# Peptides against a protein of PDB entry 2FGR, part 33

Target 1, 331 residues: chain A of PDB entry 2FGR
Amino acid sequence: SSVTLFGIVDTNVAYVNKDAAGDSRYGLGTSGASTSRLGLRGTEDLGGGLKAGFWLEGEIFGDDGNASGFNFKRRSTVSLSGNFGEVRLGRDLVPTSQKLTSYDLFSATGIGPFMGFRNWAAGQGADDNGIRANNLISYYTPNFGGFNAGFGYAFDEKQTIGTADSVGRYIGGYVAYDNGPLSASLGLAQQKTAVGGLATDRDEITLGASYNFGVAKLSGLLQQTKFKRDIGGDIKTNSYMLGASAPVGGVGEVKLQYALYDQKAIDSKAHQITLGYVHNLSKRTALYGNLAFLKNKDASTLGLQAKGVYAGGVQAGESQTGVQVGIRHAF

## One batch from the design tools (peptide; aimed at target 1 L40 F331)

Design b2_p16_6_s3 (made by RFdiffusion4, then SolubleMPNN; from b2_p16_6, 9 letters changed)
Fold by OpenDDE base, seed 1:
Structure b2_p16_6_s3 (fold): chain B 331 residues (1-331), chain A 16 residues (1-16)
Amino acid sequence: as target 1 above (331 residues)
Amino acid sequence: DKLILELYNKALAQLN
């Protein structure tokens, strides 16, 4: 068998001009270009085209040295793979998020990412953002002439919150076409959770597509998230994203991404626009800068996710500007 | 190759 130690340390200086009190926040933040991580992974060739694998990965917080501890909550899987594809057991990205976040040009982290994968309804489940799940079994197909798919099921194990008795159950998957410069995917998922102690279904549908023109890449997402409550009506959000990236001078990449979050339950929209630049100093080290603007309308209170500095909301109808400048180092 | 370097870093950035 083989074992590889790997990681990323990504730390930045960050600024946001408004917090929940209307005051600015600034300091040292983490994970502005990539999520900081430490992991172990390995494979064993079992013969006949069959392989065993493991993956253990946790988040690193460089600003405080993981003062709250370290765990493998990012991924903790054992797997079998072969001509049939891959089966994974353990906490991981759910198949829908694993595939559909790949269209986010800001790598689902920092102040610029698509924020559609969110707990929009104060769901009481630990993973009500639809990104990961405990007790997960997942299966990924090989690529068949471009076509591929992933499926997952997470056991609730009779977890209860209030009167909800199936909290944490996940069922979902995606179908995709990945061929050359083109990628397109459809994802569907349902999670069982609770809102206000009452059983709630979190339903999610996501469409993603990208095309690499060589000189530039275009990427887009369309998502609907719906928390279906037995009492109080549905909490629905429609999220849209369009982004472009291009190489610069052979050593850099510029990215521009726009997102719209139409929060139906409060009849309020938020607009996000982010400009990013990455400068590669080496294969493993990069400098980066992000500039993001978030405009909340009406009752919307969304905030940019400047992890380590400020990731909370703002006052209703307020706009927020954020900046991150940092170093990413991979090992 | 600078293109390979960019693609490599981009791939790392997209890892979850």
Scores: peptide ipSAE 0.007, ipTM 0.299, DockQ to the pose 0.039
OpenDDE base, seeds 2, 3, 4, 5: peptide ipSAE 0.007, 0.007, 0.000, 0.000; ipTM 0.408, 0.309, 0.352, 0.390; seed 2 fails the geometry check

Design b2_p16_6_s4 (made by RFdiffusion4, then SolubleMPNN; from b2_p16_6, 9 letters changed)
Fold by OpenDDE base, seed 4:
Structure b2_p16_6_s4 (fold): chain B 331 residues (1-331), chain A 16 residues (1-16)
Amino acid sequence: as target 1 above (331 residues)
Amino acid sequence: DELILKLYKEALEQLN
């Protein structure tokens, strides 16, 4: 058996030029290049190709030393794995987010990531962004000639909000082809939640693809998120992303990513463009900088996610510029 | 390249 302690401490100085009041915000933020984390994981060989595993991971907030506490809400799983693949029990990334966020060149964190995995409808569930779930059972297949899949089910445990029952129930999965430079995936998920105390289904479909040309990588996402409400009509968002990354000078990486969020319920679009640079000082330590522009149109109020500084919205139709400069250290 | 393009087109058709 083995137990490994691991983590990332990622802390930055961040600035956004507008908050909800139109004022600038700046300070020390976290998780600009990678989510800061502390974790424990281990594996036990049970013989015959069967392994048991555990994974406990929590987020680290280096700016305040986890003043709100530490937990293992990023992942808290026990697993069995073998020739059949892997079964996981416990809170984790849902299979759809685990796979489809991998196409985000900004690692689903900071001011540059694809923001499609979001609570678009003021859903009252804790995980209405479609990223993680409590009470989750997940299964991941082996890779068969490039083909792989993941499936998950989360129990609602009779959680209620207002008149909505089954809140937190998740069912979803993906199919993928991962072979050499090519990756492509299709994910489908449904989560039960509540909006305004009424039962709502969050349906999600996501297509992702990437190709590594060696000198550069291209990545793309297409997503539809639909909060299906019995009353008030559906809240639909179509999200698009296209990104490119390239190594620079053997020690650096430049990233450029564009996203469009077409928010159908408010007939409003938001455009996000982010330039990122990572400079590797070592295998474990990097400096990074992100520059992001978010243009809201019409009734759109999206804000960049400068965690630890400002992650709220802006006034309708306002644009926001964000900067992060930081250090990432992995152990 | 052709596979990515095909998948992209199919996805766009499903989203429109």
Scores: peptide ipSAE 0.007, ipTM 0.420, DockQ to the pose 0.013
OpenDDE base, seeds 1, 2, 3, 5: peptide ipSAE 0.006, 0.007, 0.006, 0.011; ipTM 0.423, 0.415, 0.432, 0.451; seed 5 fails the geometry check

Design b2_p16_7 (made by RFdiffusion4)
Pose (drawn by RFdiffusion4):
Structure b2_p16_7 (pose): chain A 331 residues (1-331), chain P 16 residues (1-16)
Amino acid sequence: as target 1 above (331 residues)
Amino acid sequence: SFTLALLSYLLFLLLS
């Protein structure tokens, strides 16, 4: 049995060459290499291989001292685990995002990550990016011979927005193979939501794979996200990502990632290339840099996510360049 | 001492 208080402070200077008005922005931001966080967790041995766990974790914003207030919105779970796997109750990453975001070499944070888990259709639900859910129950199997799976159901509790009376419902899961160097997963999910007050399903299918050669790792993601309005119409986005990472000189790591976002509703594509470097001063402390270029075509207005500096959109068809340089400290 | 300081900080965040 044990109890652990832990966290990460990851703060950076960041710059983007344009915002929605075309002006540059720079400042002190956060979470460029890993999401800053503070948390408590524990594991209690109940005997016979059965364990009880808890986990409370919230995001830290070092640039403003969590000015909007601290919370445990990253994860707030209690669980039982054993030879049967693990059951968790509480807000957390849904199984599809928990497993599939592991294929993103930029840890789903900073200006360099895969953007597929986002609210493409301006859905009105609390978690229309498909990442986390309130009122979540999840089951995770053990890994037998490399095969493993996860399933989750989040209750809507009759949350109503317009014609949608089940906003926030999540049903989803994944199947996967993980043997150390090789990992592959297929995730499928549906959420209930509303767009402009009209009931809408958020359907998501995601495939991810990676192989770690030791001298380098190759990783990729494919995703279709479809917001399908009950009365008709859809906003569909296909997202693609291929990346590689390699250790450099003991202590160092280089990462490169290319992504494409095909936004069918506006018949427009955006392309992104991101180079990253991590220099470890210790196991706990790293300096890092990220450089990203995002090219929007046609009506696309996607922007780089320089958290704490600028994470909005840009003018239609504009290219945007961004940089983050910072320090990550885990404790 | 460091663990206590972190706990105090967590409590401060929760009460602010």

Design b2_p16_7_s1 (made by RFdiffusion4, then SolubleMPNN; from b2_p16_7, 10 letters changed)
Fold by OpenDDE base, seed 2:
Structure b2_p16_7_s1 (fold): chain B 331 residues (1-331), chain A 16 residues (1-16)
Amino acid sequence: as target 1 above (331 residues)
Amino acid sequence: SELEELLKLLKELLER
């Protein structure tokens, strides 16, 4: 058997020019290039190509030393793997988010990421962003000539909110083709939740693709999220992303990403554009900078996610500019 | 069914 202690400490100085009151916010933030984490993982060879595994991972907040506590909410799995692939039991990324966030050039982290994996409807479930689930069983296939898939089911355990009695139930999966420079995936998911104490289905479809040209990588996402409410009509968002990245001088990477969030329930769009740079000081340590611009139209109130500084919304129709400059260290 | 709902969503995405 093996056990590995691992982690990332990512801390930044962050600034946003506008909060909900129209004031600037600045300070020390966390997780600008990668989510800060502490974890333990290991494997046991059981013979015959079968392996047992465990993974325990929690988020680190370097700015306050985890003042709100530490937990393993990032991942807490036991697994079996072999020629059949991998089965995981426990809280994890749901298969759809695990695969489809891989096309986000900002890795679902900081002020630059694709924000489509979101609670668009004030859902009352703990994971209504469609990223993780409790009580999850996941299965991942091997890669067969590029083709691969993942499936997941999370038990609701009769969790109730208002009149909703199946909150936290998840069913979803993806199919993908990963071969050489090409990656493409389709993800489908449904999660049971509540909005205003009423049963609501969070339906999600995501298409992702990327191509690595060597000198640059292109990546794209197309997503629809629909909160189907029993009363009050659907809350639908179409999200689009296109990004490019390129290596710089053998020690750096530049990233440019655009996203559009078409929020149908409020007939309002938000546009996000982010420029990022990562400078590798070593294999484990990097400096980074992100510059993001978020333009809300009409009734849109989206804010950039400067974790540890300001992650709230802005006034309707307002624009927000964000900056993060930080250090990432992996161990 | 859940599958029918997901297929409907896929259709809506592709028709756009």
Scores: peptide ipSAE 0.012, ipTM 0.491, DockQ to the pose 0.012
OpenDDE base, seeds 1, 3, 4, 5: peptide ipSAE 0.007, 0.008, 0.007, 0.010; ipTM 0.477, 0.444, 0.477, 0.484

Design b2_p16_7_s2 (made by RFdiffusion4, then SolubleMPNN; from b2_p16_7, 11 letters changed)
Fold by OpenDDE base, seed 3:
Structure b2_p16_7_s2 (fold): chain B 331 residues (1-331), chain A 16 residues (1-16)
Amino acid sequence: as target 1 above (331 residues)
Amino acid sequence: DELQAVLELLQELLNR
């Protein structure tokens, strides 16, 4: 058996030029290049190619020393793995987010990530962003000649909000082809939630692809999220992303990513452009900088996620500029 | 339309 303590401490100085009042915010933020975390994991060889595993992981907030406490809400799984793949029991990334966020060149963190995995509808469920679930069973296939898949189901446990039942139920999965420089995936998911105390289905479809040319990598995402409400009509968002990354001088990586969020329920678009650089001081320590621009049109109020400084919205139709400069250390 | 919005955003950034 093995037990490994692991983590990341990622802390930055961050700035955004506008908050909800139109004022600038700046300070010490967290998780600009990678989500800061502390974890325990281990495996036991059971023989015959079967392994047991556990994984316990929580978020670290280096700016305040975890003033709100510590938990294992990032992942708390027990697993069996072998030639059949892996079965996981416990809170984790849902299969769709686990696979499809891999095409985000900003790794679903900081001010630069693809923001499509979002609660677009003021859903009252704890995980209405489609990223994680409680009470989750997941299965991941091996890779067979490039083909792989993942499936998940989360129990609602009769959770209710208002008149909505089955809140927190997830069903979803992906199919993928991962072979050499090519990756492509299709993900489908449905979550049960509530909006305004009424039952709502969060449907999600996501296509992702990337190709590594050696000198550069291209990556793309196409997503539709739909909160299906019994009253008031659907809240639909079409999200698009295109990104490129390239190694720099063997010690760095530059990233450029564009995203479009077409928010159909408010007939409003938001455009995001992010430039990022990571400088590796070692295998474990990096400096990084991110520069992000978000343009809201019409009724759009999206804000950049400068965690620890400002992650709220802006006034309708306002543009926001964000900067992060920080240190990432892995142990 | 979308390209124009991106170009306008870039122009707004260059003019700051």
Scores: peptide ipSAE 0.028, ipTM 0.710, DockQ to the pose 0.012
OpenDDE base, seeds 1, 2, 4, 5: peptide ipSAE 0.016, 0.007, 0.015, 0.010; ipTM 0.487, 0.398, 0.473, 0.487

Design b2_p16_7_s3 (made by RFdiffusion4, then SolubleMPNN; from b2_p16_7, 9 letters changed)
Fold by OpenDDE base, seed 4:
Structure b2_p16_7_s3 (fold): chain B 331 residues (1-331), chain A 16 residues (1-16)
Amino acid sequence: as target 1 above (331 residues)
Amino acid sequence: SELEELLAYLEALLNR
C-alpha cells in the first residue's frame, strides 16, 4: 500500500476592469493556471490484477489561507480497478466533465477556460454546473484500441427543493476515441435540479476533439446545456470553443482560446477570447500570464472567473477584460 | 450549415 501527499499552490495577481457596478477589481487571486489543491491518494494491490484505491482532494485558497475551511469536495473516492477498468464510489468529477473538460486548454480554471459547464438557469442544486456530484458511482472502461467510455450515476437521496424531489440525481456518460495525437468524445448527461423551487432537468450534450500536431495542438468543444422547466420554458445555451496551444522554446507554452456562449433564453451571446502563456521554471514551478476578453451582447452578463478577486457578472451588454499573472507550484 | 445540422442533431438528442 502507498499513500501520496500531493498538491498545487497557484496564486496570482489578478485584475478585471469591470464588476457588476462597472468598477475595476484587482488583488491576489488563486488558481489561474491550475486549481490549487491539497490531496492524499493511495493504492493497494489486492492481487490477481485487482487494486483498491482512495483519493481525497480539496481546493486551496492561497490568498486567505482557506479562511472558509478545507474540505475534500474536489474528490473523495474509494475505488476498485483492474482489467475491467475502474469503479469509483464518492464525490468526484462526473464522467462527462472529467472527459470533456480535458479539451479545455486552460485546465477548467482561471479567466481563460471554457465556461460552458455552468449553472445557466439559477439552478438550486449544489452542482448545477455539471462538473461534480455527491453520492456518485462512476465506472471507467479501459482503453480498447483507442475506444474508452465512462458512466456515472449519482443518488439524489430524496433531496428536495421546493416541489422538486430528486435534486442531485445525475446520470451520464461519455464515449471516446483516444489514439496517439487524436482525441474525440461525446458526452451526455442529465441532472435533476430545481429552478424557482420547481423540478428541472439539466440536460447536457458535449462533443470534444483535439489533435496534437506536435508543433501545435488544436482543441474544440461543442456543447448544449438545457434546463428543462415545466413552467417558464427551457433555458438553453449553446457553447462553442476552439483553442490552440504550442510549445515555445522548450520551456514555455502559449495558448489561445475562443469561446462563444449563445444564451437562447435571453437571445444573447457572449464572446470570450483568452491568450495565455506558461513559463516552466522547473518541472514543478511555473510562471504564467492570462489575458482574457469577454464581450457580452444584449442581455448577457457573464463575467470572467478571476477566483479570489472577482468572479461575478457584469452589467448587461458590457465587456470585461481580465489579467492574471501568477506562480504555480506543484508538490 | 454542417454546424447547424450538428446542432439540430444534438438538440434532437436532448429532446429525446
Scores: peptide ipSAE 0.016, ipTM 0.538, DockQ to the pose 0.011
OpenDDE base, seeds 1, 2, 3, 5: peptide ipSAE 0.007, 0.009, 0.008, 0.007; ipTM 0.470, 0.472, 0.454, 0.489; seed 2 fails the geometry check

Design b2_p16_7_s4 (made by RFdiffusion4, then SolubleMPNN; from b2_p16_7, 11 letters changed)
Fold by OpenDDE base, seed 5:
Structure b2_p16_7_s4 (fold): chain B 331 residues (1-331), chain A 16 residues (1-16)
Amino acid sequence: as target 1 above (331 residues)
Amino acid sequence: DALAAVLARLEALLNR
């Protein structure tokens, strides 16, 4: 068996011009270009093309040294893989997020990412952002002529919140076509949760596509998230993203991404524009800078995710500017 | 809006 220790330490100086009080925040932040992590993984060849695998991965907070502790909540899986694809048991990215976040040019990290994978409704479930699940079984097909799929089911284990009796149950999957420069995917998911102690379904539909022109990559996301509440009506958000990236001088990458979050329950929009640059000093070490602008309209209170500095909301209708400048190191 | 029509059709498939 081979065991590989791996990780990323990504730490930045971050600034946001507004918090919930209207004050600026600045300091040392974490995970601006990639989520900082420590992991162990390995495989065992069982013969006949069958492999066993394990993966244990936790988040690192380089600004405070993991003062709140360390866990394997990023991924804790055992797997079997072969010509049939891969079956995984344990906490992981749900299949929908694993596939559809791949179209985010900011890799679901820092102040620039697509924020559609969110708890839009004050859901009381642990993973109401639709990113990961506990008690997850996942299956991933091999790639057949570009076509691939992933499916997942997470057990609720009779978890209750208020009158909701199936909290944490996930069912979802994607279908995709990945061939050469083209990627396109459709993801569907439902998660059982609670809002205000009442049963709520978190339904998610996501379309993603990207095309790599060599000189530039275009990427897009279209998402609807709907918290279906038994009482008080649905909380619906339509999220849109369009991004472009281009290599610069063989060692750099520039990224520009726009997102729109149309929050139907409050009839309010938020616009996010992010400019990012990554400079590769090596295969393992990069410098990066991100500049993000978030414009809330009307009742919208969204904040940029300057993790380790400020990741809260702002006052309704307020705009926020964020900057991150940092170092990413992979090992 | 063509996107709203696609989303409504997909929503109708999920509510089935």
Scores: peptide ipSAE 0.008, ipTM 0.468, DockQ to the pose 0.011
OpenDDE base, seeds 1, 2, 3, 4: peptide ipSAE 0.010, 0.007, 0.006, 0.008; ipTM 0.302, 0.451, 0.438, 0.434; seed 1 fails the geometry check

Design b2_p16_8 (made by RFdiffusion4)
Pose (drawn by RFdiffusion4):
Structure b2_p16_8 (pose): chain A 331 residues (1-331), chain P 16 residues (1-16)
Amino acid sequence: as target 1 above (331 residues)
Amino acid sequence: SPVLALLLTLLAVSLL
């Protein structure tokens, strides 16, 4: 049995060459290499291989001292685990995002990550980016011979927005194979939501794979996200990502990631290339840099996510360059 | 936030 208080402070200076008005922005931001966080967790041995767990974790914003208030929105779970796997109750990453974001070499944070888990259709639900859910129950199997799976159901509790009376419902899961160097997963999910007050399904299918050669790792993601309005119409986005990472000189790591976002509703594509470098001063402390270039075509207005500096959109068809340099400290 | 202050105090004490 044990109890652990832990966290990460990841703070950076960041710059983007343009915002929605075309002006540059720079400042002190956060979470460029790993999401800053503070949390408590524990595991209690109940005997016979059965364990009880808890986990409370919230995001830290070092640039403003969590000015909007601290919370445990990253994870707030209680669980039982054993030879049967693990059951968790509480807000957390849903199984599809928990497993599939592991293929993103930029840890789903900073200006470099895969942007597929986003609210492409301005859905009105609390978690229309498909990442986390309130009122979540999840089951995770053990890994037998490499095979593993996860399933989750989040209750809508009759949350109503317009014609949608089940906003926030999540049903989803994944199947996967993980043997150490090789990992592959297929995730499928549906969420209930509303767009402009009209009931809408958020359907998501995601495939991810990676192989770690030791001298380098190759990783990729494919995703279709479709917001399908009940009365007709859809906003569909296909997202693609391929990346590679390699250790450099013991202590160092280089990462490169290319992504494409095909936004069918506006018949427009965006392309992104991101280079990253991590220099470890210790197992707990790293300096890092990220450089990203995002090219929007046609009506696309996607922007780089420089958290704490600028994470909005840009003018239609504009290219945007961004940089983050910072320090990550885990404790 | 009082919860944040508490957690940070506990962390500082534990390092001492």

Design b2_p16_8_s1 (made by RFdiffusion4, then SolubleMPNN; from b2_p16_8, 12 letters changed)
Fold by OpenDDE base, seed 3:
Structure b2_p16_8_s1 (fold): chain B 331 residues (1-331), chain A 16 residues (1-16)
Amino acid sequence: as target 1 above (331 residues)
Amino acid sequence: SEELKKLLEEIKKLEE
């Protein structure tokens, strides 16, 4: 058996030129390159190729020392794994987000990530961004000649909001082909939630692909999210992403990523472009810088996620520029 | 170059 303590402390100086009032915000932020975290994990060999595992992981907020406390909301799983793959019990990334966020060159973190995995409809469920779920059972297959899949189900446990029942129920999965330089995946998910106290289904379909050319990597995402409401019509968003990354000078990596969010319910688009650079000082320590531009059109009010400084929206039709410069240390 | 790529891949795995 083994137990490993691990973590990341990522802290940055961040700036955004506009908040909801049109004013700039700046200060010390967190999780600009990687999400800061503290975790414990371990495995036990049970023999015959069977292993038991546990994983407990929570987010760290370096700017305030976790003033709001510490929990294991990132992951709290027990698992069995072997030649059959892996079964996990507990709060975790849902299979769809776990696989499809891997195509985000900014690792779903900071001001540059693909923001498609979002609560687009003021859903009242705790995880209406489609990223994680409570009460989750997940299964991941082995890789069979490139082909792999993951499936998950989360129990609602009769949670209600307003007149909505089954809140928090998740069902979803992905199929993928991962072979050498090529990765491609299709994910489908449905989550039960509430909007305005009324039952709503959050449906999600995501296609991702990447190819590593050695000198550079290309990655892309296509996603549709639909909050199906009984009254008021569906809230649909089509999200698109294209990114490229390349090693620089033997110790660095440059990233460029573009995303488009077509918010159908408000007939408004938002454009995001991010340039990132990571400079590795060692295997565990890196300096990084991100520069992001978010252009909202019409009624769109999206904001860059400068965690710890400002992660709210902007005025309708306003553009936002964000900068993060920070240190990431892994242990 | 290969060492850096390997390092970057390991870091990406840590970020996921």
Scores: peptide ipSAE 0.026, ipTM 0.597, DockQ to the pose 0.031
OpenDDE base, seeds 1, 2, 4, 5: peptide ipSAE 0.020, 0.005, 0.022, 0.017; ipTM 0.562, 0.399, 0.637, 0.472

Design b2_p16_8_s2 (made by RFdiffusion4, then SolubleMPNN; from b2_p16_8, 10 letters changed)
Fold by OpenDDE base, seed 5:
Structure b2_p16_8_s2 (fold): chain B 331 residues (1-331), chain A 16 residues (1-16)
Amino acid sequence: as target 1 above (331 residues)
Amino acid sequence: SPELEKLLKEIEELKL
């Protein structure tokens, strides 16, 4: 058996020009280029091509030293793998998010990521962003000539909120084609939750694609998230993303990403544009800078996710500018 | 460089 300790410490100086009061926020933030983490993982060869695995991973908050505690809420899985693929038991990324967030050039992290994987409806479930689930069983196929898939089911364990039952139940999966420079995927998921104490289904469909031209990579996402409420009608958001990245000077990477969030329930759009640069000082250490602009229209109140500094909303129709400059170190 | 691409891929696998 092997056990590997691994992690990332990513800490930045961050600034946003507006909070909910219209005031600027600045300070030391976390996870601007990659989510800061501490993990343990290992494998055991069981013979015959069968392997057991474990993975325990928690988020690190370098700005406050994990003042709110440490846990393995990023991933806590045991697995079996072989020629049949991999079965995982435990809290993890749900298959849909695991695959479809890979098309986000900002890796679902910092002020620049695709924000489509969100709780759009004040859902009361713990994971109403559609990213992770408790009590999850997942299966991932091998890659067969580029074709691959993942499926997951999370048990609700009779969790209730208000009159809503089955809270936290997840069912979902993706199909993908990954071959050389091309990746394309379709994901479908449903999660049971509550809004206002009433049963609500969070339905998600996501299409992603990327192509690496060598000199640049293009990536895109199309997503619909729909909170289907028994009373009050659906809360639907259509999210779109297009991004490009390119290597610069052999040790750098520049990223540009645009996203549009069409929030149908409030007939309001938000536009996000982010420029990022990563400078690799070594295999393990990088400097980075992100510049993001978020333009809310009409009733939209979205805010940039400057984790550790300010991740709240802004006033309706207000624009927000964010900056992060930081160090990422992997070990 | 191929080494940087490998590293970036390893880091991408670490990004999720």
Scores: peptide ipSAE 0.023, ipTM 0.637, DockQ to the pose 0.033
OpenDDE base, seeds 1, 2, 3, 4: peptide ipSAE 0.000, 0.019, 0.029, 0.019; ipTM 0.305, 0.494, 0.638, 0.517; seed 3 fails the geometry check

